Peptides against a protein of PDB entry 3JWR. Designs and how they scored, part 177

Target 1, 323 residues: chain A of PDB entry 3JWR
Amino acid sequence: TRELQSLAAAVVPSAQTLKITDFSFSDFELSDLETALCTIRMFTDLNLVQNFQMKHEVLCRWILSVKKNYRKNVAYHNWRHAFNTAQCMFAALKAGKIQNKLTDLEILALLIAALSHDLDHRGVNNSYIQRSEHPLAQLYCHSIMEHHHFDQCLMILNSPGNQILSGLSIEEYKTTLKIIKQAILATDLALYIKRRGEFFELIRKNQFNLEDPHQKELFLAMLMTACDLSAITKPWPIQQRIAELVATEFFDQGDRERKELNIEPTDLMNREKKNKIPSMQVGFIDAICLQLYEALTHVSEDCFPLLDGCRKNRQKWQALAEQ
Target 2, 298 residues: chain A of PDB entry 3JWR as posed
Amino acid sequence: TRELQSLAAAVVPSAQTLKITDFSFSDFELSDLETALCTIRMFTDLNLVQNFQMKHEVLCRWILSVKKNYRKNVAYHNWRHAFNTAQCMFAALKAGKIQNKLTDLEILALLIAALSHDLDHRGVNNSYIQRSEHPLAQLYCHSIMEHHHFDQCLMILNSPGNQILSGLSIEEYKTTLKIIKQAILATDLALYIKRRGEFFELIRKNQFNLEDPHQKELFLAMLMTACDLSAITKPWPIQQRIAELVATEFWEQGDQVGFIDFVCTQLYEALTHVSEDCFPLLDGCRKNRQKWQALAEQ

## One batch from the design tools (peptide; made by RFdiffusion4, then SolubleMPNN)

Design b2_p13_5_s4 (from b2_p13_5, 6 letters changed)
Fold by OpenDDE base, seed 5:
Structure b2_p13_5_s4 (fold): chain B 323 residues (1-323), chain A 13 residues (1-13)
Amino acid sequence: as target 1 above (323 residues)
Amino acid sequence: MEVTGEDYILEAL
């Protein structure tokens, strides 16, 4: 395609030029081509291209295929969300110095997972999928969308000309796919809530050990969530804009819940409750985000900008909630 | 069980 030719021929700027190592990164000013260039740089600077012998054209095609399999008519859960998740992962690995704590296969899997974790998202949550009796709800009982996202990820990875993992041994390939699946499934916040207590307790007791395979898996799940939620850590203007996108998607779901399911939406999904957004954001930060970024900062102090950003945004939302 | 706002955020995100 013309897009592939343009991407494959383009000079890939440095991570410094692209600012993709910054926790304060924003994609708002970037073209689709620039987001793809950023993605190439992430793979390159994590040594994934070299270590796994990725062909440049194949990587380009894969990135474009992933991007194409996000819906453009979804307000938040689109390519830009996936790209921002991957960028946060890259920043956490590089600036947050988590790279040195992980294997190359784990890093490869996390980056692929971050980019792929919401593939073909429809702008509705698992609850809506269940209540609407969507065909996917017949296939999976829990984490319905996350299973679908993984299926889409696997489909792309196995598509002709998109096989970025072809340089891996059979064992490396199997390991990578396992980690990708686990990482994508871990983005179900319901799973996060179930598992986070174990992680926080290990940190609190100074018993956290990445050499333990179970704790490693747990950490990768927490890291995925931290990157997936990283919008809450961004500088206030960016955070506020992303919160508007989230609210738009949630209100669209709430409108559909009223129309299609004849139910009253929850406050979060209720357009008529827009004035509660600030207080709900404070609640979300307190209930979900703060402890995660605190724990992550205990694993690597260089991740502090995520925690600091979250705290600053809590203050901003609280000030709005008091008006 | 009242789905707490937390559960809804968890289902929504």
Scores: peptide ipSAE 0.045, ipTM 0.763, DockQ to the pose 0.162
Fold by OpenDDE base, seed 3:
Structure b2_p13_5_s4 (fold): chain B 323 residues (1-323), chain A 13 residues (1-13)
Amino acid sequence: as target 1 above (323 residues)
Amino acid sequence: MEVTGEDYILEAL
């Protein structure tokens, strides 16, 4: 395609030029081509292209295939969300110095997972899929959408001309797919809530050890969630704009819940309760986000900008909730 | 069951 030719022939700017190591990064000013160039730079600077002998054209095709399999009519859970998740992962690995704590296969899996974790997202949550008796709800009992996202990820990875993992041994391939699956499934907040207590307790007791395989798996799950939720850490103008996209998507679901399911939506998905967004964001930060970024900062102090951003945005949302 | 703001966040995200 013309898009593939343009991407494959383009000079890829440095990570410094692209500012993709910054936790304060914004994609709002970037074209789709520039987001793809940023993605190539992430793979290159993490040594994934070299270490796994990726062909440049295959990587370009894979990136464009992943981007194409996000829906354009979904307000938040689209390519830009996946790209921002991957950028936060890259920043956490580089600026947050987590790269040195992980294997190359773990890094490869996390980057693929971050880009792929919401593939073919429909702009509705697992509860809606279940309540609407969607065919996907018959295939999976739990984490319905996350299983679907992984299936889409696997389909793309196995598609002709998209096989970025062709340089791996059979064992490396199996290991990578296992980690990708675990990482995508970890983006189900229901699973995060079930598992986070163990992670926080290990940190609190100073017993956290990445050399333990179980604790490593737990950490990768927490890191995925931290990147997936990273919009809450962004500078206030960026955070506020992303919150509007999230609200738009949730209100669209709420409108469908009323129309298709004949139910009153929750406050979060109720367009009529837009004035509650500030207080709901404070609740979200307190219940889900703060302790995660605190724990991540204890694993690597260089991740502090995520915690600091989350704290600052809590203050901003609280001030709006009091008005 | 008072659906707390916490429950809404868990269902929506």
Scores: peptide ipSAE 0.040, ipTM 0.751, DockQ to the pose 0.139
Fold by OpenDDE base, seed 1:
Structure b2_p13_5_s4 (fold): chain B 323 residues (1-323), chain A 13 residues (1-13)
Amino acid sequence: as target 1 above (323 residues)
Amino acid sequence: MEVTGEDYILEAL
């Protein structure tokens, strides 16, 4: 395609020029082409292209295929969300120095998972999918959308000309797919809530050890969630704008719940309760975000900007909630 | 049952 030709022929700017190592990164001013160039840079600077012998054209095609399989009519859970999740992963790996704690296969899997974790997202949560008796709800009992996202990821990886994993051995391939699946499934916040207590307790007791395979898996899950939620850590103007996108998508679901299911939406999805957004954001930060970024900072102190950003945004949301 | 902030977020996200 013309898009593939343009991407494959383009000079890829440095990570410094693209600012993709910054925890404060924003994609708002970037074109779709520039987001794809940033993605190429992430793979290159993580040594994934070299270590796994990725062909440039295949990587370009894969990136464009992933981007194409996000819906344009979804306000938040679109390509830009996936791209920002991957950028946060890249920043955590590089600036946060987590790269030094992981294997090349784990890094490969996390980056693929971050880009793929919301593939074909419909702008509705698992509860809506279940209550609407959608065909996907018949395939999966739990983490319905996350299983679908993984299936889409696998479909793309196996599509002709998109096989970025073709340089892997059979064992490396199996390992990578396992980690990708686990990482995508870990973005279900229900699973995060179930597992986070073990992670926080290991940190609290100074018993956390990345050489333990189970603890490694647990850490990768927590890191995925930390990147997926990283909008909450961004500079206030960016955070506020992303919160508006999230609210738009949730209100769209709430409108559908009323119309299609004859259900009164929760406050978070109720357009009439927009004034509760600040207090809900404070609640979200306290219940979900703060302890995660605290624990991540204990694993790597260089991840502190995520925690600091989260704390600053809590203060901003609290100030709005008091008005 | 007071929907904990956790339940609220889990239902929403």
Scores: peptide ipSAE 0.038, ipTM 0.756, DockQ to the pose 0.146
Fold by OpenDDE base, seed 4:
Structure b2_p13_5_s4 (fold): chain B 323 residues (1-323), chain A 13 residues (1-13)
Amino acid sequence: as target 1 above (323 residues)
Amino acid sequence: MEVTGEDYILEAL
C-alpha cells in the first residue's frame, strides 16, 4: 500500500525529537504517520529490532496492521489510546529506568501488548458485552474483551508479512506470547483490583523481588495498568481533553444501555450526570490510581513524574468538584 | 451489596 511505502521509506526521527521519552508526551498534534514513526523508534531504541532481527518492512506492516484494527468510531479506546499506552511504557522503560530490570523478551512482550491491548475495542465494557448477550460472551466467561484483544493480537502477529516475531526461537516465541497474553489480560481493571493488594503489600513490607517469577509477573501486570491509565498523569490540559473522550465513550454506552437494554446507566455512564465527572475523577484517582503510581515509584524513583502528574490532576479535579 | 462508585469505575474501565 501507499501508506506502507511511505512509512517504510521515511526517516525515523530520534526519540528526543519525537519527545517519546517524556511522561508529559501528547499525541494530539501528531498525524497517523507520525504515530507510526514514533512506534518504530520505540522498537529501535529498546533494541528490539536488532536483538530479534526484525525486518524494517515487516515492522512497518505490523504497526499499520495494528493501527487499522482499531475502530475509528470509538471515542477513546482507539489507536491513539493504544499508542499513548505504548508511549508511556516506553517512557517508563527509558526515563523511568525500568528497562534495566526486565529481560529483552519481557520488554518486547510489553510493547507489543501495550499497542495491542485494546484491538477491535467496541466502545463498551465487559459488563455491557455480558448483558447484551454478545457472541463474545459465549466464548469467554471473564475478561471477555481482553481475550478478544489478545486473539486479534495473535491474528496480526501470525498474518503474512506481519511476523515481527519470526526471528525468535520456539522457546522465546512461547515465552513472549505468554507474557503478551498476561499483559493484555492484566488491563482488565477487575483483575487489577484482585491482584494489586499483593503487590502493594510486597512493596510495603520491602519484600518485593523481581527475581521471583511470580512477583515479576505481578509487576508486569501492574506496569501495564499504570501505562493504560497514564492519561490521569498527563499535564492538566491533556488530561482534561482525554477525560472528555472517556466521558463521551461512557455516555455513548449509557445511551445504548437505556435504548437497547432498557436500564438506567450508572452515574459514570449517565449523560445527565455530567456535572459529577470532577468528583468521580477524584474518586477514581483515590481508589485506583494513586497507590499504583506510588508503588511504581517505589520500584523505580524515576517514575515519579507519573505520581506527580496524578497528584496534580487530583487537585485540579477536586477544585472543579467544589464549584 | 450496593455497588460502590468504586466498583462501577472498575466495571467501566
Scores: peptide ipSAE 0.051, ipTM 0.766, DockQ to the pose 0.157; fails the geometry check

Design b2_p13_6_s1 (from b2_p13_6, 5 letters changed)
Fold by OpenDDE base, seed 2:
Structure b2_p13_6_s1 (fold): chain B 323 residues (1-323), chain A 13 residues (1-13)
Amino acid sequence: as target 1 above (323 residues)
Amino acid sequence: SELDELEELFLSL
């Protein structure tokens, strides 16, 4: 395609030029091509291209295929969300110095998972999928969308000309796919809530050890969630804009719930409750986000900007909630 | 707890 030719021929700027090592990174000013260039830089600077002998054209095609399989009519859970998740992963690995704690296969898997974790997202949550009796709800009992996202990820990875993992041994390939699956499934917030207590307790007791395979898996899950939710850590102008996108998507679901399911939506998804957004954001930060970024910062102090950003945004949302 | 109630609210996310 013309897009592939343009991407493959383009000079890829440095990570410094692209600012993709910054936790404060914003994609708002970037074209789709520039987001793809950033993604190439992430793979390159993590040594994934070299270590796994990725062909540049294949990587470019894969990136474009991933981007293509996000829906344009979804307000938040689109390519830009996946890209920002991957950028946060990259920043956490580089600036947050988590790269030194992980294997190359784990890093490869996490980056692929971050880019792929919401593939073909429909702008509705698992609850909606279940209640609407969607065909996907018949295939999976739990984490319905996350299973679908992984299936889409696998489909792309196996598609002709998209096989970025072709340089791996059979064992490396199996390991990578296992980690990708685990990482994508970990983005189910219900699973996060279920598992985070174990992680926080290990941190609190100073018993956390990445050499333990179970604790490593747990950490990768927590890291995925931290990147997935990283919009909450962004500078306030960015946070506000992203919150508007999230609200738009949730209100669209709520409107569909009323129309298609004949139910009253929860306040979070109720367009008429827009005035509650600031207080709900405070609640979200307190219930879900703060402890995660605190724990992550205990694993690597260089991740502090995520925690600091989250705290600053809590103050901003609280001030709005008091108006 | 209030936190538990908030967690339940956001389980639907």
Scores: peptide ipSAE 0.199, ipTM 0.841, DockQ to the pose 0.135
Fold by OpenDDE base, seed 5:
Structure b2_p13_6_s1 (fold): chain B 323 residues (1-323), chain A 13 residues (1-13)
Amino acid sequence: as target 1 above (323 residues)
Amino acid sequence: SELDELEELFLSL
């Protein structure tokens, strides 16, 4: 395709030029081509292209295939969300110095997972999928969408000309797919809530050890969630704009819940409760975000910008909630 | 707790 030719022939700017090592990064001013170039740079600077003998054209095709399998009519859970999740992962690995704590296969899996974790998202949550009796709800009992996202990820990875993992041994391939699956499934907030207590307790007791395979798996899950939720850490103007996209998608779901299911939506998804957004954002930060970024900062102090951003945005939302 | 209720609310994310 013309898009593939353009991407494959383009000079890939440095990570410094692209600012993809910055926790304050914003994609708002980037074209789709530039987001793809950023993604190539992430793979390159993490040594994934070299270590796993990726062909440049295959990587380009894969990136474009991933991007194509996000829906354009979804306000938040689209390619830009996946791209921002991957960028936060890259920043956490580089600027946050987590790269040195992980294997190349773990890094490969996390980056693929971050880009793929919401593939074919429909702008509705698992609860809606279940209540609407969607065919996917018959296939999976829990983490319905995350299972679907993983299936889409596998489909792309196995598609002709998209096989970025062809340089791996059979064992490396199996390991990578296992980690990708675990990482995508970990983006279900229900699983995060279920597992985070173990992680926080290990940190609190100074017993956290990445040499333990179970704790490694737990950390990768927490890191995925931290990157997935990283919009809450962004500079206030960016945070506010992303919060509007999230609210738009949630209100669209709420409108569909009224129309299609004849139910009153929760306040979070109720357009008529827009005035509660600031207080709900404070609640979200307190209930979900703060402890995660605190714990992550304890694992790597260089991740502090995420925690600092989250705290600053809490103050901003609180000030709006008091108006 | 209030925190548990908030967690439940955001499980729907």
Scores: peptide ipSAE 0.232, ipTM 0.850, DockQ to the pose 0.141
Fold by OpenDDE base, seed 1:
Structure b2_p13_6_s1 (fold): chain B 323 residues (1-323), chain A 13 residues (1-13)
Amino acid sequence: as target 1 above (323 residues)
Amino acid sequence: SELDELEELFLSL
């Protein structure tokens, strides 16, 4: 395609020029082409292209295929969300110095997972999929969408001309797919809530050890969630704009719940309760986000900007909730 | 707990 030719021929700017190592990064000003260029830079600067012998054209095609399999009519869970998740992963690996704690296969898997974790997202949550009796709800009992996202990821990875993993051995390939699956499934907040207590307790007791395979897996899951939720850490003007996108998508679901399912939506998805957004954001930060970024900062102090951003945004949302 | 209720609310994310 013309898009592939343009991407494959383009000079890829440095990570410094693209500012993709910054935790404060925003994609709002970037074109689709520039987001793809950023993605190439992430793979390159993480040594994934070299270490796994990726062909440039194949990587470009894969990126464009991933981007194409996000829906454009979804307000938040689109390519830009996946791209921002991957950028946060890149920043955590580089600026947060987590790269030195992980294997190349783990890094490869995390980056692929971050980009792929919401593939073909429909702008509705697992509860809606289940209640609407969608065919996907017949295939999976829990983490319905996350299983679908992984299936889409696997489909793309196996598509002709998109096989970025073709340079891996059979064992490396199996390991990578296992980690990708685990990482995508970890983006289900239900699984996060279920598992986070073990992680926090290990940190609290000073018993956290990345040499333990189980603790490594747990850490990768927590890191995925930290990147997936990283919008909450962004500078306030960026945070506000992203929160509006999230609210738009949730209200669209709530409107569909009323119309299609004849149910009253939860406050989070109720357009009539827009005035509760600030207080709900405070609740979200307190219940879900703060402890995660605190724990992550304990693993790597260079991840502090995520925690600091989260704390600052809590203050801003609290001030709005008091008005 | 209030935390449990908040957690349940955000399971929808």
Scores: peptide ipSAE 0.215, ipTM 0.844, DockQ to the pose 0.145
Fold by OpenDDE base, seed 4:
Structure b2_p13_6_s1 (fold): chain B 323 residues (1-323), chain A 13 residues (1-13)
Amino acid sequence: as target 1 above (323 residues)
Amino acid sequence: SELDELEELFLSL
């Protein structure tokens, strides 16, 4: 395609030029081509292209395929969300120095997972999918959408000309796919809530050890969630803009819940409760975000900008809630 | 707890 030709022929700017190592990064000013170039740079600077012998054209095609399999009519859970999740992962790996704590296969898996974790997202949560009796709800009992996202990821990885994992051994391939699946499934907040207590307790007791395979898996799950939720850490103007996108998508779901399911939506998804957004954001930060970024910062102090951003945004949301 | 109620609210995210 013309898009592939343009991407494959383009000079890929440095990570410094693209600012993709910054936790404060914003994609708002970037074209789709520039987001793809950023993604190439992430793979390159993480040594994934070289270590796994990725062909440039194959990587370009894969990136474009992933981007194409996000829906354009979804306000938040689109390519830009996936791209921002991957960028946060890249920043956490590089600037946050987590790269040195992980294997190349884990890094490869996390980056693929971050880009792929919401593939074909429909702008509705698992509860809606289940309550609407969607065909996907018949295939999976739990983490319905996350299973679908992984299936889409696997489909793309196995598609002709998209096989970025072709340089891996059979064992490396199996390991990578396992980690990708676990990482995508970990983005189900229900699973995060279920598992985070174990992680926080390990941190609190100073018993956290990445050499333990179970603790490694747990950490990768927490890291995925930290990147997935990283919008809450962004500079306030960026945070506000992203919060508007999230609210738009949630209100769209709430409107559908009223119309299609004949139910009153929860306050989070109720357009009539827009005035509660600031207080709900404070609640979200307190209930979900703060402890995660505190724990992540404990694992790597260089991740502090995520925690600091989250704390600053809590203050901003609290100030709005008091008006 | 109030925290548990908030967690339940955000499980639907």
Scores: peptide ipSAE 0.224, ipTM 0.847, DockQ to the pose 0.139

